# Ledger of designs, part 110: peptides against a protein of PDB entry 3WG5

Target 1, 218 residues: chain A of PDB entry 3WG5
Amino acid sequence: LAKNIVYVAQIKGQITSYTYDQFDRYITIAEQDNAEAIIIELDTPGGRADAMMNIVQRIQQSKIPVIIYVYPPGASAASAGTYIALGSHLIAMAPGTSIGACRPILGYSQNGSIIEAPPKITNYFIAYIKSLAQESGRNATIAEEFITKDLSLTPEEALKYGVIEVVARDINELLKKSNGMKTKIPVNGRYVTLNFTNVEVRYLAPSFKDKLISYITD
Target 2, 218 residues: chain A of PDB entry 3WG5 as posed
Amino acid sequence: LAKNIVYVAQIKGQITSYTYDQFDRYITIAEQDNAEAIIIELDTPGGRADAMMNIVQRIQQSKIPVIIYVYPPGASAASAGTYIALGSHLIAMAPGTSIGACRPILGYSQNGSIIEAPPAITNYFIAYIKSLAQESGRNATIAEEFITKDLSLTPEEALKYGVIEVVARDINELLKKSNGMKTKIPVNGRYVTLNFTNVEVRYLAPSFKDKLISYITD

## One batch from the design tools (peptide; made by RFdiffusion4, then SolubleMPNN)

Design b2_p15_6_s4 (from b2_p15_6, 8 letters changed)
Fold by OpenDDE base, seed 4:
Structure b2_p15_6_s4 (fold): chain B 218 residues (1-218), chain C 218 residues (1-218), chain A 15 residues (1-15)
Amino acid sequence: as target 1 above (218 residues)
Amino acid sequence: as target 1 above (218 residues)
Amino acid sequence: MNLGIEPITFEDVKR
C-alpha cells in the first residue's frame, strides 16, 4: 500500500509576511502531494499580528491537516505563535517548550520599551484568540489569559488545561501519539482522523528566499 | 460603450503581510472586473522586505495594470514603497511626496537605533532594486543610490531621472497624463497602452480587517 | 505580538 506522506517543515523566528509565505509554500506542497498531514516545527517569539492572522487563515483553508509542533526543546510558540497554534488542526509541544504570552503590543519605542496596545485592540485580540480556542475545542479561558495575564504555559500545563493535544519528544513520538486523533478543526468541513500508520516522513527545506529572509530577519 | 473601470485603492502605513493582503485583494477585485487599471494610492514609510517582495511579485502577476500613485501630498513611497513602485506598471507621484531611502536595515535596537544590514544583504537588495529598475526601463543607477546613498527624490527629480512616469496632483490629472502611456512592465507578457478615455473611477474601501490592522499597525 | 505599528523599516528584521 502506498505509504501516506507526512511532511515536516521548520518555521523559526519572527512571524512576518515571510513566515506567511513559508506556511503557504509548505502547506501547498503537502496539499499537492495529498499528504496525510504537514507538521510545522514552530519556534517563534512572536511577530506581526497581520501575518499571524493570515497564517491562521491559510491553515484554516488547508486541504490537509496542519499540525503545529512547538519544537525543539527550548522553542516557544510565543505571542503570535500561540494564535497560529490555536488556529491549527493539532498542537503538539516538546518538553522544554512554552506557549502563550499573547499580549498585543503596538511595538517597541526607541528605547526598546513596549508600547502598549490600546484597550480596544487588546479586546479585539482577546475576542479573536477566544474564538480560535472555541472553534478548536480548546480552553478559551486560558486563551484569554494568554493576553490578560500574559500567561505562558509548559507543555504539561497546556495539555492539562486543554490548550494542546500532544506532548512529544520528537516527530516519531508525535506521530505515534497523534495517530488516531481527530483534528481539532475541520479540513474541508470535516474533522479528519489522523492516520500515521506506515507513513513516510518528508522534510521540507527552506527555499533560498526563505533562508535569505530568515537570515535577514533573525 | 461600456465605460472602462479604473479602481482606486489606498494603501497607507507600513508594508507588512497585511499590506500584501490588501494589494492582493484590491488587484483581485480589479482583475475580476477586467478593469483598465488599478491605481494604488501609496503612502508608506517602508516596511518588511518579505512583504515587499511578495507585493512586487503579486503586481507582476497582475492581469491588469497596477499603477502606484504616491499620494496624497505629504505621502512617501519610502524604502519598501520604492521597490513596490519600481515593480509596478506605472509610477505616479503627487507634488510634495517623496520616493527613495531604500537602505535595508535589520531592525531597530532596543534604543531605537538602526541595526545595519550586513553588506551581503545590502548587496542583495542593490541587485534586486536594480533589476526592478532595469526590467521597467527605469534608472537603475538612481535605484542603486536609493540604497547606497539612502537617496530620496522629489517627484520632479524622480521624473527627471527617469525613475517615475507621471507627476500628478490628483487622480483626474493622473488619468489624463497617463492616458496613452504604455506600461513599464508587461501585463501577461504584453506592454499595455493605458486607455483612460471615458472611464469610471471606483474607489475600493478597506475591508474591516484592513481597517483594524491599519489602526493597529499605524 | 508586535502589531506592526512601528515603522517596519527593513530594520525590524532583528526584533
Scores: peptide ipSAE 0.020, ipTM 0.266, DockQ to the pose 0.131; fails the geometry check
Fold by OpenDDE base, seed 2:
Structure b2_p15_6_s4 (fold): chain B 218 residues (1-218), chain C 218 residues (1-218), chain A 15 residues (1-15)
Amino acid sequence: as target 1 above (218 residues)
Amino acid sequence: as target 1 above (218 residues)
Amino acid sequence: MNLGIEPITFEDVKR
C-alpha cells in the first residue's frame, strides 16, 4: 500500500558525484517507504555534467515520483540544475527563483576566461536538453535557448512557456497545486497521477556521512 | 634512466572526484615516462573533502615528485587546494595568488547560510591539516590557522611563514628556483633532490574525455 | 553515438 507519505529533502550547492549520492540516498529512502513522492528542494548554480546525467538517470529510474522544487526564494536551478529539473517527474519553483543558463563550458583558461565548449559538445547538450524537454512534454524550444542564448527564466515565465508545472510559495502550496497532476515522465513505465490528499510530510536530514562531507569552503 | 623531463598540467576549478581522476592521470603519465617531476598548475576555490583526501593520498603515493604551483596570477589554492598543496612534494605560488581559507563546512542551509561543521569535524581537519604540515616540514601553526581563523596568505607571506617553498612568476623561474631543493615529503620513501638542469618541459593537455567534461555553466 | 561524454562539469558560478 502506498503510504500517504511525501518526503522532502534539500540539495544545495554544486552538482557533483556527491550530489548523485545524495539523490540516490534520498530517493532510495522514499522508495523503501513507498512514498507518494519525494520533493527535492533544489538550489544549485550548476556543476558537473557527468554527475548531472547520472542524477537524471537516477530520477528516471525512480520507483516513485521525484519532484524538483526550486526553493527557497532566491534559489536557482541553474545550468546542471535545469537539466536535472527537466529530467524529473514534476518541476515547481518558488517566487523569486530562477531556472536556465545551461551553456556548457570546458572550464576556465589561465587568465580566468571561460573556455568555450567546442560546437560538437554544445550541440550534444542541445540535443540532450531538448530530449529531456520533449520526453517530459515541456518546451523544447526554450530548453534549447537555455543553451544557445544562455536564457534564464523567472518562475512565472517558466510556467508560461511550459517549462515548469507549478509555482508555489511553500511545500503546502506545492502539494495543493500539484495534487491530481500527472507526472511528466513515467514512473515504472506509467504516468502517475499524484495524490497528495491527507499526506504526511517527512523531512530528510543529511546523513551523518553527508554531514561529514566537509566541503572545504570555496 | 630518469628522463630529464618535467611535465606541466593544469587543474582548475572545484575539487571533485573528477579532479582526482585528473591528478591520477597526469601523475601516471609522468610516472610512466620517468619524469623528473610533474608540476600541477592549480587554481581552485576548493571543493569536496573526500576528493581532496584521495588526491593527497595519490600525491603521496607518486613515484615522482609532484609540485603544486598556484598559477596564474589571480589563482588560488583555496580550501581543499591548500590541503592538496600541503600534501605535495613542493609548493610554489605565482605573485598575485593566494593560499588558505580551509574551514570545513557541511554545506548551505535553506536560506543560503553556511551550515557549520560540528566541532568534531572541524577538529578532525585541524588535526589532518597539521599533520600534512608537520609531515612536510611546513608551518603547522599557520596550517591550523587556515582553519581556525580562515586565514588566507599571499605568496610572500606564505613563503615567509614557511608554508610554501617558492615564489615564481613562471615555469622557468620555478624550475630555476626549485633546482637542487629537496622534496618536502618522500618519494618512494626517500627525500629527493630536484634536478632541473637541462630539462625538457612537456605540457599535458586535458584528455578528450576531460575536454568533454562540459561544465554546465553555473 | 557513444559520445564519450567526459564528465562535463558545469563551472561553479563564482558567487
Scores: peptide ipSAE 0.021, ipTM 0.267, DockQ to the pose 0.132; fails the geometry check
Fold by OpenDDE base, seed 1:
Structure b2_p15_6_s4 (fold): chain B 218 residues (1-218), chain C 218 residues (1-218), chain A 15 residues (1-15)
Amino acid sequence: as target 1 above (218 residues)
Amino acid sequence: as target 1 above (218 residues)
Amino acid sequence: MNLGIEPITFEDVKR
């Protein structure tokens, strides 16, 4: 009996328009093969808000479950990464990772200080992040505090507070723990129960373009 | 019966991208020889956060136990060094060494004063360092205080507070004391019991490149 | 409006 396929791909670095392209490509490949899911190993310090919002939309439009996995240990889903995670079908974190710190900024001054976003922008993203949390049945209060307090959480804290669904050391543990879980947002209008009982894991490599872009943006 | 090999290498100076290369090289050599462990004699005042995080990841991905040994007396695992230690399989300190002082900074002003990191960054690293401590079963409260209070500890204090595992005067004492200890984080998904009963110690020298880079960065 | 959730570029975070 043909094994269900789970794709795994890595997204590391700043969230940019090129990161959107990576998400789009990876998800598209997985969709084409009717994969059970795609797991995106995410390690990001944040990035551009516009790119982030586009990525969230792309995830939400996916024909298959998209699992954001903050991985490996030492990785983070910081800032934009948190939004992306909250917009996904399932969030997992490896031990030694972090999530949060979502206060929007306009940039950095010449002296390296943060240029604060005006209240209008901050309020917009508060509403946005709360909406993502609410839609996914995750902790909207903590989501707000990711902005208002620039809060960051450990995997254990994030799990405890209902921000994420799984803490897993590796892909095998993730598959094991998430088997039988429902997606936190719909896939094609339906909440999907993940079936990872008999799966083949396929790793996607970054394209040459992806590698080049990562090199340029890092 | 072929003796188990333990590698020993030294990393001294600022944590940079080149320091990552040193860690990677040393660990790779030890992995290739299926060493029982590698001991990194660490003496650092700190360095770059990005390099530090990459080093932590490299350690966590090691196929063999990586022991951080703050050595010799007078050495420190300051700032980035503390994070690296907390991300490792075992921490040892020699008498007369120190660990801690982990508050992130943006740099130094022209007058030598510290440019403070914004709360967003500080909170990120609080979460990160706590995650490292929690993952390794070490004192997360003290780990946080390494940042919030810029706390530094002696070996005796660090041992007492559950930050480190061993105080040892030299490699022989370290091997003796750590023999039979379990790693504080997994190696290839498993906690490993160290076996230093019949070991050959092999010292790794810095490459020419390593020496050059250290000279340039110091 | 470049809504920069600008990455915490850790590159400049030293210590």
Scores: peptide ipSAE 0.021, ipTM 0.229, DockQ to the pose 0.099; fails the geometry check
Fold by OpenDDE base, seed 3:
Structure b2_p15_6_s4 (fold): chain B 218 residues (1-218), chain C 218 residues (1-218), chain A 15 residues (1-15)
Amino acid sequence: as target 1 above (218 residues)
Amino acid sequence: as target 1 above (218 residues)
Amino acid sequence: MNLGIEPITFEDVKR
């Protein structure tokens, strides 16, 4: 019996237009193979808001479930990463990871101080992040506080407060725990129950281009 | 009977990308030889957050137990060093050492005063350090206070409060006291009971490159 | 307007 395929890919670093390309490529591959899901191992300090929003849209348009997995231990879904996670079909975190700190900034001053975003922008993203949370049935109050209080959470806190769905140490535990869970947002207009009983895990490697850009941007 | 090998290596100075390379090299050597553990004698005033986080990840990914040993007397695991320790499989301290003072900073002003990190960053690291503590079953409240109160602890205090596992005067005492202890975080997905009954201690020397860079950066 | 949710660039965070 043809095993259901689950793809796993890693996205690490700043959220940029290139990160969008990575998401798009990975999701497209998984879609083409009619995968049960794709798991994106995410480790990001944040990045560009435009790229983030495009990534969220791409995830929302996915023909298959996209699971954001904050991994490995020590990783984070910081800032833009939180938005991406909240826009996804399922969020998992490994122990020792973090999520949150979503206050938008305009940049850094010469002295390294943060240039705060004006209230207009902040309010926009409050509405945006709350919408993502509400759409996914996640804690919109905490989502707002990710901005207003610049809050960051542990996996346990995030789970407790209904921000995420799974705490898992590795892919195997993630598959085990998420098996039978419904996606938090629709896939092709329907909430999907994840089926990870007999799956083949396929790892997607970064392209040469991906490696090069990662090297340059780091 | 082939003696179990325990590697010992020293990492001293600021936490930088080069420090990551040292950790990676040392751990890799120990992994290749299927060592029972590697002990990293750590003495650091702190350093870069990015390098620190990468080091934590590398430790967490280790195929063997990584023991952080704040050594010798007079040494510290300050700032970044505390994070690294909290991310490790076991923490030991020699008498007369210290751990803590983890408040992130943006840098130093021209007059040597600290440029404080904005709340966004501080909150991120609060979540991060708490996650490390929670994952390892260490005192997350104190971990938070390492930031919020910029707290520093003696070995005795750190042990008492459940931040560290061992106070030891030297490698021999460390091996003796830690023998039979379980790692505070998994190794290859499993908590490991340390076995130091019949071990050969091997010291890893810094590479020539390590010496050179240390010389340049000091 | 470059809405920079600029990453907490840990690049400049020391300690």
Scores: peptide ipSAE 0.023, ipTM 0.240, DockQ to the pose 0.108; fails the geometry check

Design b2_p15_7_s1 (from b2_p15_7, 11 letters changed)
Fold by OpenDDE base, seed 2:
Structure b2_p15_7_s1 (fold): chain B 218 residues (1-218), chain C 218 residues (1-218), chain A 15 residues (1-15)
Amino acid sequence: as target 1 above (218 residues)
Amino acid sequence: as target 1 above (218 residues)
Amino acid sequence: GSKGIELGIISVGLN
C-alpha cells in the first residue's frame, strides 16, 4: 500500500518577496508528488505586508493541505507570520513559541521609531485578519486583538482561545495529534480530513539561494 | 504603623531616549517617597540599544528595588525589554506574555530587511546580556541564547530556566509571591528582602507628554 | 557605535 507523503520544510526570518518564492517552491514540490500535506516550520518576526498577502493567497490556492508549524521552541509566528498562519489549513505551535503582534506600520523613522500606519491602513488589516480567522473558523476577536492590543499568545493560550489547532513538541507529535483533523480552510473547495496513519516524512532543504539570502538577511 | 508604599507605573512601546526619561521620572518619584519598591509594567517590542543601556544603568543606580513586570497578558519584554528586565531587581511576567528575542541589528534596509550587526557588535551584546544575567544570578546560557538563537520564552519557561522570579496574573498576586524575596541585584550595595505585607499601592500615570509621544510613536 | 543599534521585532511594513 503506497505510503502517503508528508513534506516538511523550514521558512525562517523576515517575510519578503523571497519568502513567497520559498513558499511557492515548497508547496509546488509537495503538490507535484500529491502529498497528504506539507508542514512549514515557520519562525518569523514579521516582514512585508504585500509578501504576506501573496503567501496567504498561495496557501489558499494550494492543491494540498498546508500546515503552519511554529517551530522550533523559541520561534515565533509574529506579525506577518500570524496572518500566514491564520490563512493556512492548520496551525500548530511547539511549546515555547509565540503568535501575534500584528500591528501594521509604515516603517521606521530615521531615529528608529515606528512610523504608525494611518487608521485607514490599520482598519484594513483588522478587517483582513478577521476575515482570515472567520474563513478558517478561528477566533476573530483574538485576531483583531493581535492588532488592536498588539497581543501575543503562547501555544496554550492560542489553543484555548481557538486561534490554533495543535500544540506539538515535534513533527511526530504533530502528525499524531492532527491525524483525522479537518483542514480549517478548503483544499480545492473541499475540507480535507488529514490522514497521517501511514505516512513517509520527507524533508525539503533550503536551496543554495535560500541559504545565501537568509545568510545575508539574517 | 506607616504603610510602605509600592509604586506601579506603565512603560509601553519602543525603548527610546524618551523611555529613559520615563524610567528616570518614575524611579525618582518612588525614591523620593522612600517606597518599598516600584513595579514597572513593561510592554515593549524593543528599541534603541543606547537608551536600553542607560535605562539599565538608571535601574542599577536606584535607591529602591525596581521590579520589571511584563504586563498585561499579550505584552512582551522583547529585545531591549529583556536586557532591561535582566538588569532589574526582580522580573515578573503575567501569563500570556513573552521575553527574549535579543539579536542586535544595525537597522532596516530601504527594502525593510534587517541590516545585521557585525559579529563584533553581536559579541558585545552577548557579553553584556550574560553579564546582566550573571550579576543578577539568572540563567546566563539562556540570556546568550536570547541573542544567538533569538529565543523567546513563555513565563513558565522563563521561570523554569531561572530567567525570571515570578509568574503573576496581577499586581496583588505579584506582591504576594514576591513578598519576602531578595532582590536579584543590590540596592545601594545591599540585597534587599521585599516587604509587601502592609503596603499601599500607588499608581503613577503617564504625563501628558508621555501620552502624546507614545501616541505619536505607537 | 551603539547609537545605531536597534533591538526590535519587525512589524508588518506597508511599502
Scores: peptide ipSAE 0.046, ipTM 0.332, DockQ to the pose 0.178
Fold by OpenDDE base, seed 3:
Structure b2_p15_7_s1 (fold): chain B 218 residues (1-218), chain C 218 residues (1-218), chain A 15 residues (1-15)
Amino acid sequence: as target 1 above (218 residues)
Amino acid sequence: as target 1 above (218 residues)
Amino acid sequence: GSKGIELGIISVGLN
């Protein structure tokens, strides 16, 4: 019987327009192969809001489940990464990772100080992140606090508070624990029950372009 | 027994920073008098997004219930007005009014054509308006369609679809129909049951400044 | 430090 394919890809670093291209490429490949799901191993300190929103939209328009996996240990889904996670079909975290710290800022001054976003923008992102949480049946109060308190959570806290769905040490544990779970948002208008009982895991490599731009932005 | 005070104020025209000052002033007066509620008779074609978001925040921070009443017949809570309504504790509409048409735009060209907002901004306001609807237990699908389809609804449609709570011809009918209803969002962290059984209605007049600026912006 | 979201909210009209 044809094994269901699960794709795994890594996205690391700042969220930029180029990160959108990576998400789009990876999801498109997985869609073309009618994969059971794609798992994105995410490690980001944050990035641009516009790119983040485009990524969230691309995930939500996916024909297949997109699982955000904060991995490896020591990784974070910080700021923009939290929004991306909350906009996804399932969130997993490895032990020793973090999620949160979502306060919008305008940037950094020459002295490295944060330029605070005006209240209108902060409230804007509060509404946005709460919407993502509510649509996914995740903890909207904590989602707000990711901004208002600049809260960062451990995987265990995030699971306990209903922000995420799975704590897993590796892909095999993730597949095992998420098997039979329903997606937290619809796939093509329907909540999908994940079937990871007989799967082939395929790793997607970054393109040459992906590698080059990551090298320039680091 | 001390009659519960219900304030009524009118806000008409474009939503601007000055409209925020009107909301703030009116709500503050009603808060100071520990009013049972304030009813804002709203008639707006829309306005600035920043001012709108500030107004929504001011309503949500109110110590008393803020009821948005689309009034008189022929009035609209168009665009920004819909967001304000969805951010409020209760929405009422008079027969012959409208709500919706929430698509964000960047402005108008010299030829009067609409300058469309980029997808990132449109998607943002979709998320924002859906959040407002969800937080208030109102129809988030219709809230989205206010943008995606630029939908406008009659009072009867809006009530039927669970966008609004009351259709009322006048303040007396509004008070009668909303009596005993719970606010759709919290007041100081609690859902309030409205008590309009023994109320004094007090009308707030626009300030001289309000009149002057409305005259200049018309 | 969480490199914050550069949110250039262009003044959006909701007319």
Scores: peptide ipSAE 0.110, ipTM 0.361, DockQ to the pose 0.157; fails the geometry check
Fold by OpenDDE base, seed 1:
Parts: C-alpha cells; sequence; structure tokens
Structure b2_p15_7_s1 (fold): chain B 218 residues (1-218), chain C 218 residues (1-218), chain A 15 residues (1-15)
C-alpha cells in the first residue's frame, strides 16, 4: 500500500513577506503531492502583521491540513506566530516551548522601548485573534488575553486551556498523538480526520534564498 | 429553467479611487446581465474616506442587490470597509474575519503614531455611520462605537448585535442562508427578496490593472 | 472636506 506522505518544513525567525513566500512554497509542494498533511516547525519571535494575516489566509486556503508545530525545545510561537498557529488546522508544541505575547506595537523607539499601538489597532487585533480562536474552537478568552495581558503559556498550560491540541517531543510523537484527530478548521470546506497510521515523512529544505535571508535577519 | 445569475468579485487592499472603479465596474457588469445579486468578497484594512463615500453611493444606486462578504477567514472589513458594508444591501462575514475600527484619522506621524482627527471630523463620521446603520436597520449604537471606542467585532458578535445579517463559511453557505432574505436597503426604491434557489455563480476576475495595483500597494 | 481623511490600519508590528 502506498504510504501517505507528510511533509515537514522549518520556518524560523521574523515573520515577513518572505516568510509568506516560504509558507506558500511549502504548502504548494505538499498540495501538489496530495500529502496527508504538512507540519511546519515554527520558531518565531513575531514579525509583521500584514505578512502574518497573509500567512493565515494561505493556511486557511490550503488544500491539505497544515499543522503548526512549535519546535524545537526553546522555540516560540511568539506574537505573530501565535496568530499563525491559531489560524492553522492543528497546533502542537514541544516541551520547553512557548506561545503567546500577542500585543501589537507600532515599533521600537530609538532607546529600544516599545511604541504602543493605539487602541484602534489593539482592538482590531483582539477581534481578529478571537475570530481565529472561535473558528477553530480554541479558547478565545485566552486568545484575547495574549494581547490584553501579554500572556505567554507553556505547552502544558496551552493544552490545558484548550489553546493547542498536542504536546509532543518530536515528529514521531506528534504523528502518533494527532493520528485520528479532526482538523480544527476545514480543509476545502470539510473537517478532515488525520491519518498518520502509515506515513512517509519528507523534509523540505529551505531554499538558498531562505537560508540567506534567515542569516541576514538573525 | 434559466438559472438566475449571481456574480462574485474580490476587492482586497486599501480603499482608494481605484477601488471605487473596481466596485463600479463589477456592479455595472452584474447590472448589465440582470443578475440576482453581486457578492463582493471584501478584505480591507481601510483607506480614503472620499473613496469610501463614493463607493457607498455607488452601492446604494445599484440596480441589483450588492452583498458585502468579508472573506476569506483572516480578512477584515476594517475602517472604511465597515462603512461600505453598512451601506450595502446585505452583510455577510466568514468565520475568522473582523469588522469595525472606524475612527477617522488625518494620517500617521513620522514615528508611526496616529494623527487624530479633530472633533469636527470625528463627529461628522459619527453622524454618517449612524445614518448608514439607521437606513439599513442595523445597530446604530454599535456603529457609533466603532468610532468612539474603536470597537472591532467577530462575526458572531456582529451577528448577535444586529450589525450583520449572515455568518457563512463559503459562497454556497452564504447563498443558502441569505436565500429569502430581504435587502436591508432598497434596490431601485424597493426592498428585494433574494432568490438563490437556482443560481449560477459567475466569478469576475480582476483586470490586469487591478492585479498590478494590488501588487504595488501591498 | 473628507479629502485627506484616512480610515485604515497601516503598518502594524506584531513582535
Amino acid sequence: as target 1 above (218 residues)
Amino acid sequence: as target 1 above (218 residues)
Amino acid sequence: GSKGIELGIISVGLN
């Protein structure tokens, strides 16, 4: 019996227009191969709101399930990364990772202090993040608090509160635990039950451009 | 039996004079074909007030129902987009979208901070948005708060408060749910009952100019 | 006049 394919790709660093291109490329490859799913190993401190929203849209338009996996230990889905996760079909976290800290900002002052976003913008993102949580059946109250209280959670807390679906140490444990789960949002208008019983894992390497930009922005 | 036609078109990005031309073109095509309605898939962070007011007028002068659909998930009808929606014959939102944040601004300072509009301008838009809500039988109190409190809502909240009429995941669900609804404002002086029982959906593609401008303004 | 009034959210960082 032909093995179902699961793609794994890494996205690390700031969320930018280039990060959107990475998501688009990776998901497109997995779609072309009719993969069972793609797992994105995410480690980000955050980034641009515009790029984040485009990434969320690209995930939600995916023809296959997109699993956000906060990995490895020490990684984060901070700020924009949390929105991306909440917009995905399934969220997993490795032990020793974090999620949250979603307050929007206008940038940094010359002294490195945060320039706070005006209430208009903050309230927009509160509504946005709550909508992502509600659509996915995740904890919208906690999602709001990721902004209003700058809340950050451990994997265990995030699971407990119904923000995420899986805590897993590695890809094998993730596949095992998520096998038979329904996607938290639709894939092509339907909730999909993940089938990881007999899968081949394929790793997608970053392009040369991906490597160069990550090197420059890190 | 000949199918009634429903047009679907996308408008994404900033509300500008060019966005008015898009609305005008799309509505005109649908009018020429005596379509049952046109659905505009809207995703906007806002834009210019002048363009917004012209778009509202063009919608209100339409010979056919104009449905604003905040789509896809992650999209928004922010600021100017909310006014446009409130000026339309029916508002729908997809799960994971947002509406509101309607406070007028004069622009952004060099540090990215908002330059607030003077009370005269703010009060003008309060009156304007309340009139749009009242004309359409929508929640004028919430419409005012979109300005005064920079309020933003989820689809579920917006439906609950009587700001919008439909929450729908896709065009098919939108057509199903809005079938038999009356338009919230008149079409050629009469309230129309939407008939989506036997319809053909036709997608209007953006022109080359539309694609280029979206690419440059993104 | 309404000319020069912006109704938008522009360039927000989420870091």
Scores: peptide ipSAE 0.026, ipTM 0.308, DockQ to the pose 0.094
Fold by OpenDDE base, seed 4:
Structure b2_p15_7_s1 (fold): chain B 218 residues (1-218), chain C 218 residues (1-218), chain A 15 residues (1-15)
Amino acid sequence: as target 1 above (218 residues)
Amino acid sequence: as target 1 above (218 residues)
Amino acid sequence: GSKGIELGIISVGLN
């Protein structure tokens, strides 16, 4: 019986156009091998709204389920990471991680102060994040509060409020807990039931380019 | 007679948070040496609005005049580059360069199609770019049309319409033509008359980090 | 079409 393949890749750091390239590369590899799913271990403080929206679109266009896993302990899906997670087929978090703090900003001033986004931009992202939550059957009220209150949640809170689907310590526990779950958004127009029985886990490494960019941005 | 120092640095590629770091580094070096001015040779297709706004703010906070020079021939101050230029103390262009095409977009879809910015965002940037033009005594109507018509101008057109101050083939011609000009925005609350008599030109090189990032983003 | 990344919401830092 051919083992179902599950890919695991890591994406860490600021969400940029390069992060889009990483998502695209990883998902494409997993699609080519007809994987049961890809798990993206995500640790991000946030980043660019453009890159975020492109990543969400890339995930939604995936031919296979994309699981966002906030990992390892101490990691976050902050800001852009929350949007990406809410746009994905399944969200998991490790204990000791966080999700939220999604308030859009224009940037940081020279003194490190936040330049606030105008209400028009904030309202755009409120509508956008609520749409992601609604489309995935996740808590749209909390999604809005990720912006309006700059709310950050623990895994247990995020699960309780229906923001995420799984709390798991490691990949093995994630596979066990998510087995038999339906994707929260469609794959090729249909909700897919995850089948993690008798799976082979394949790890995708960062490309040389990926390593170089991470080294520069860290 | 101690020669007045003019720094020249190059900034090329997409406007990102790293581009802000380049501007900050270059301007800081020139400030520390009490330079008469810094000339930034700019060649950009555009980039991030956050980085752009931060760069504009950094320029406006400069203790010395910052001259944006669209250079070399074939270069552009496209999109973000136009905003940066309009926020600077003096704009110059080399023959065969362009400025404009400032319409905000949300990003590119996977098929390379532009994701249009919502009217609320477009209107924000219209107000912002007009403010930059007005504050610098430059053509606010054309600044708006850089967005509303996605207008791009030649150096001769940009000069004719009062968007820029100088057309120059090289640094020497730029220094000659801009000598005795007042900055279009204040330096430390005062309009400064540029004094390029008996100047020493000092070139600033990209840091190792700058070179590495450019190599990755190109 | 100008290949430039146009200054849109692209650049809203979501931090």
Scores: peptide ipSAE 0.026, ipTM 0.330, DockQ to the pose 0.371

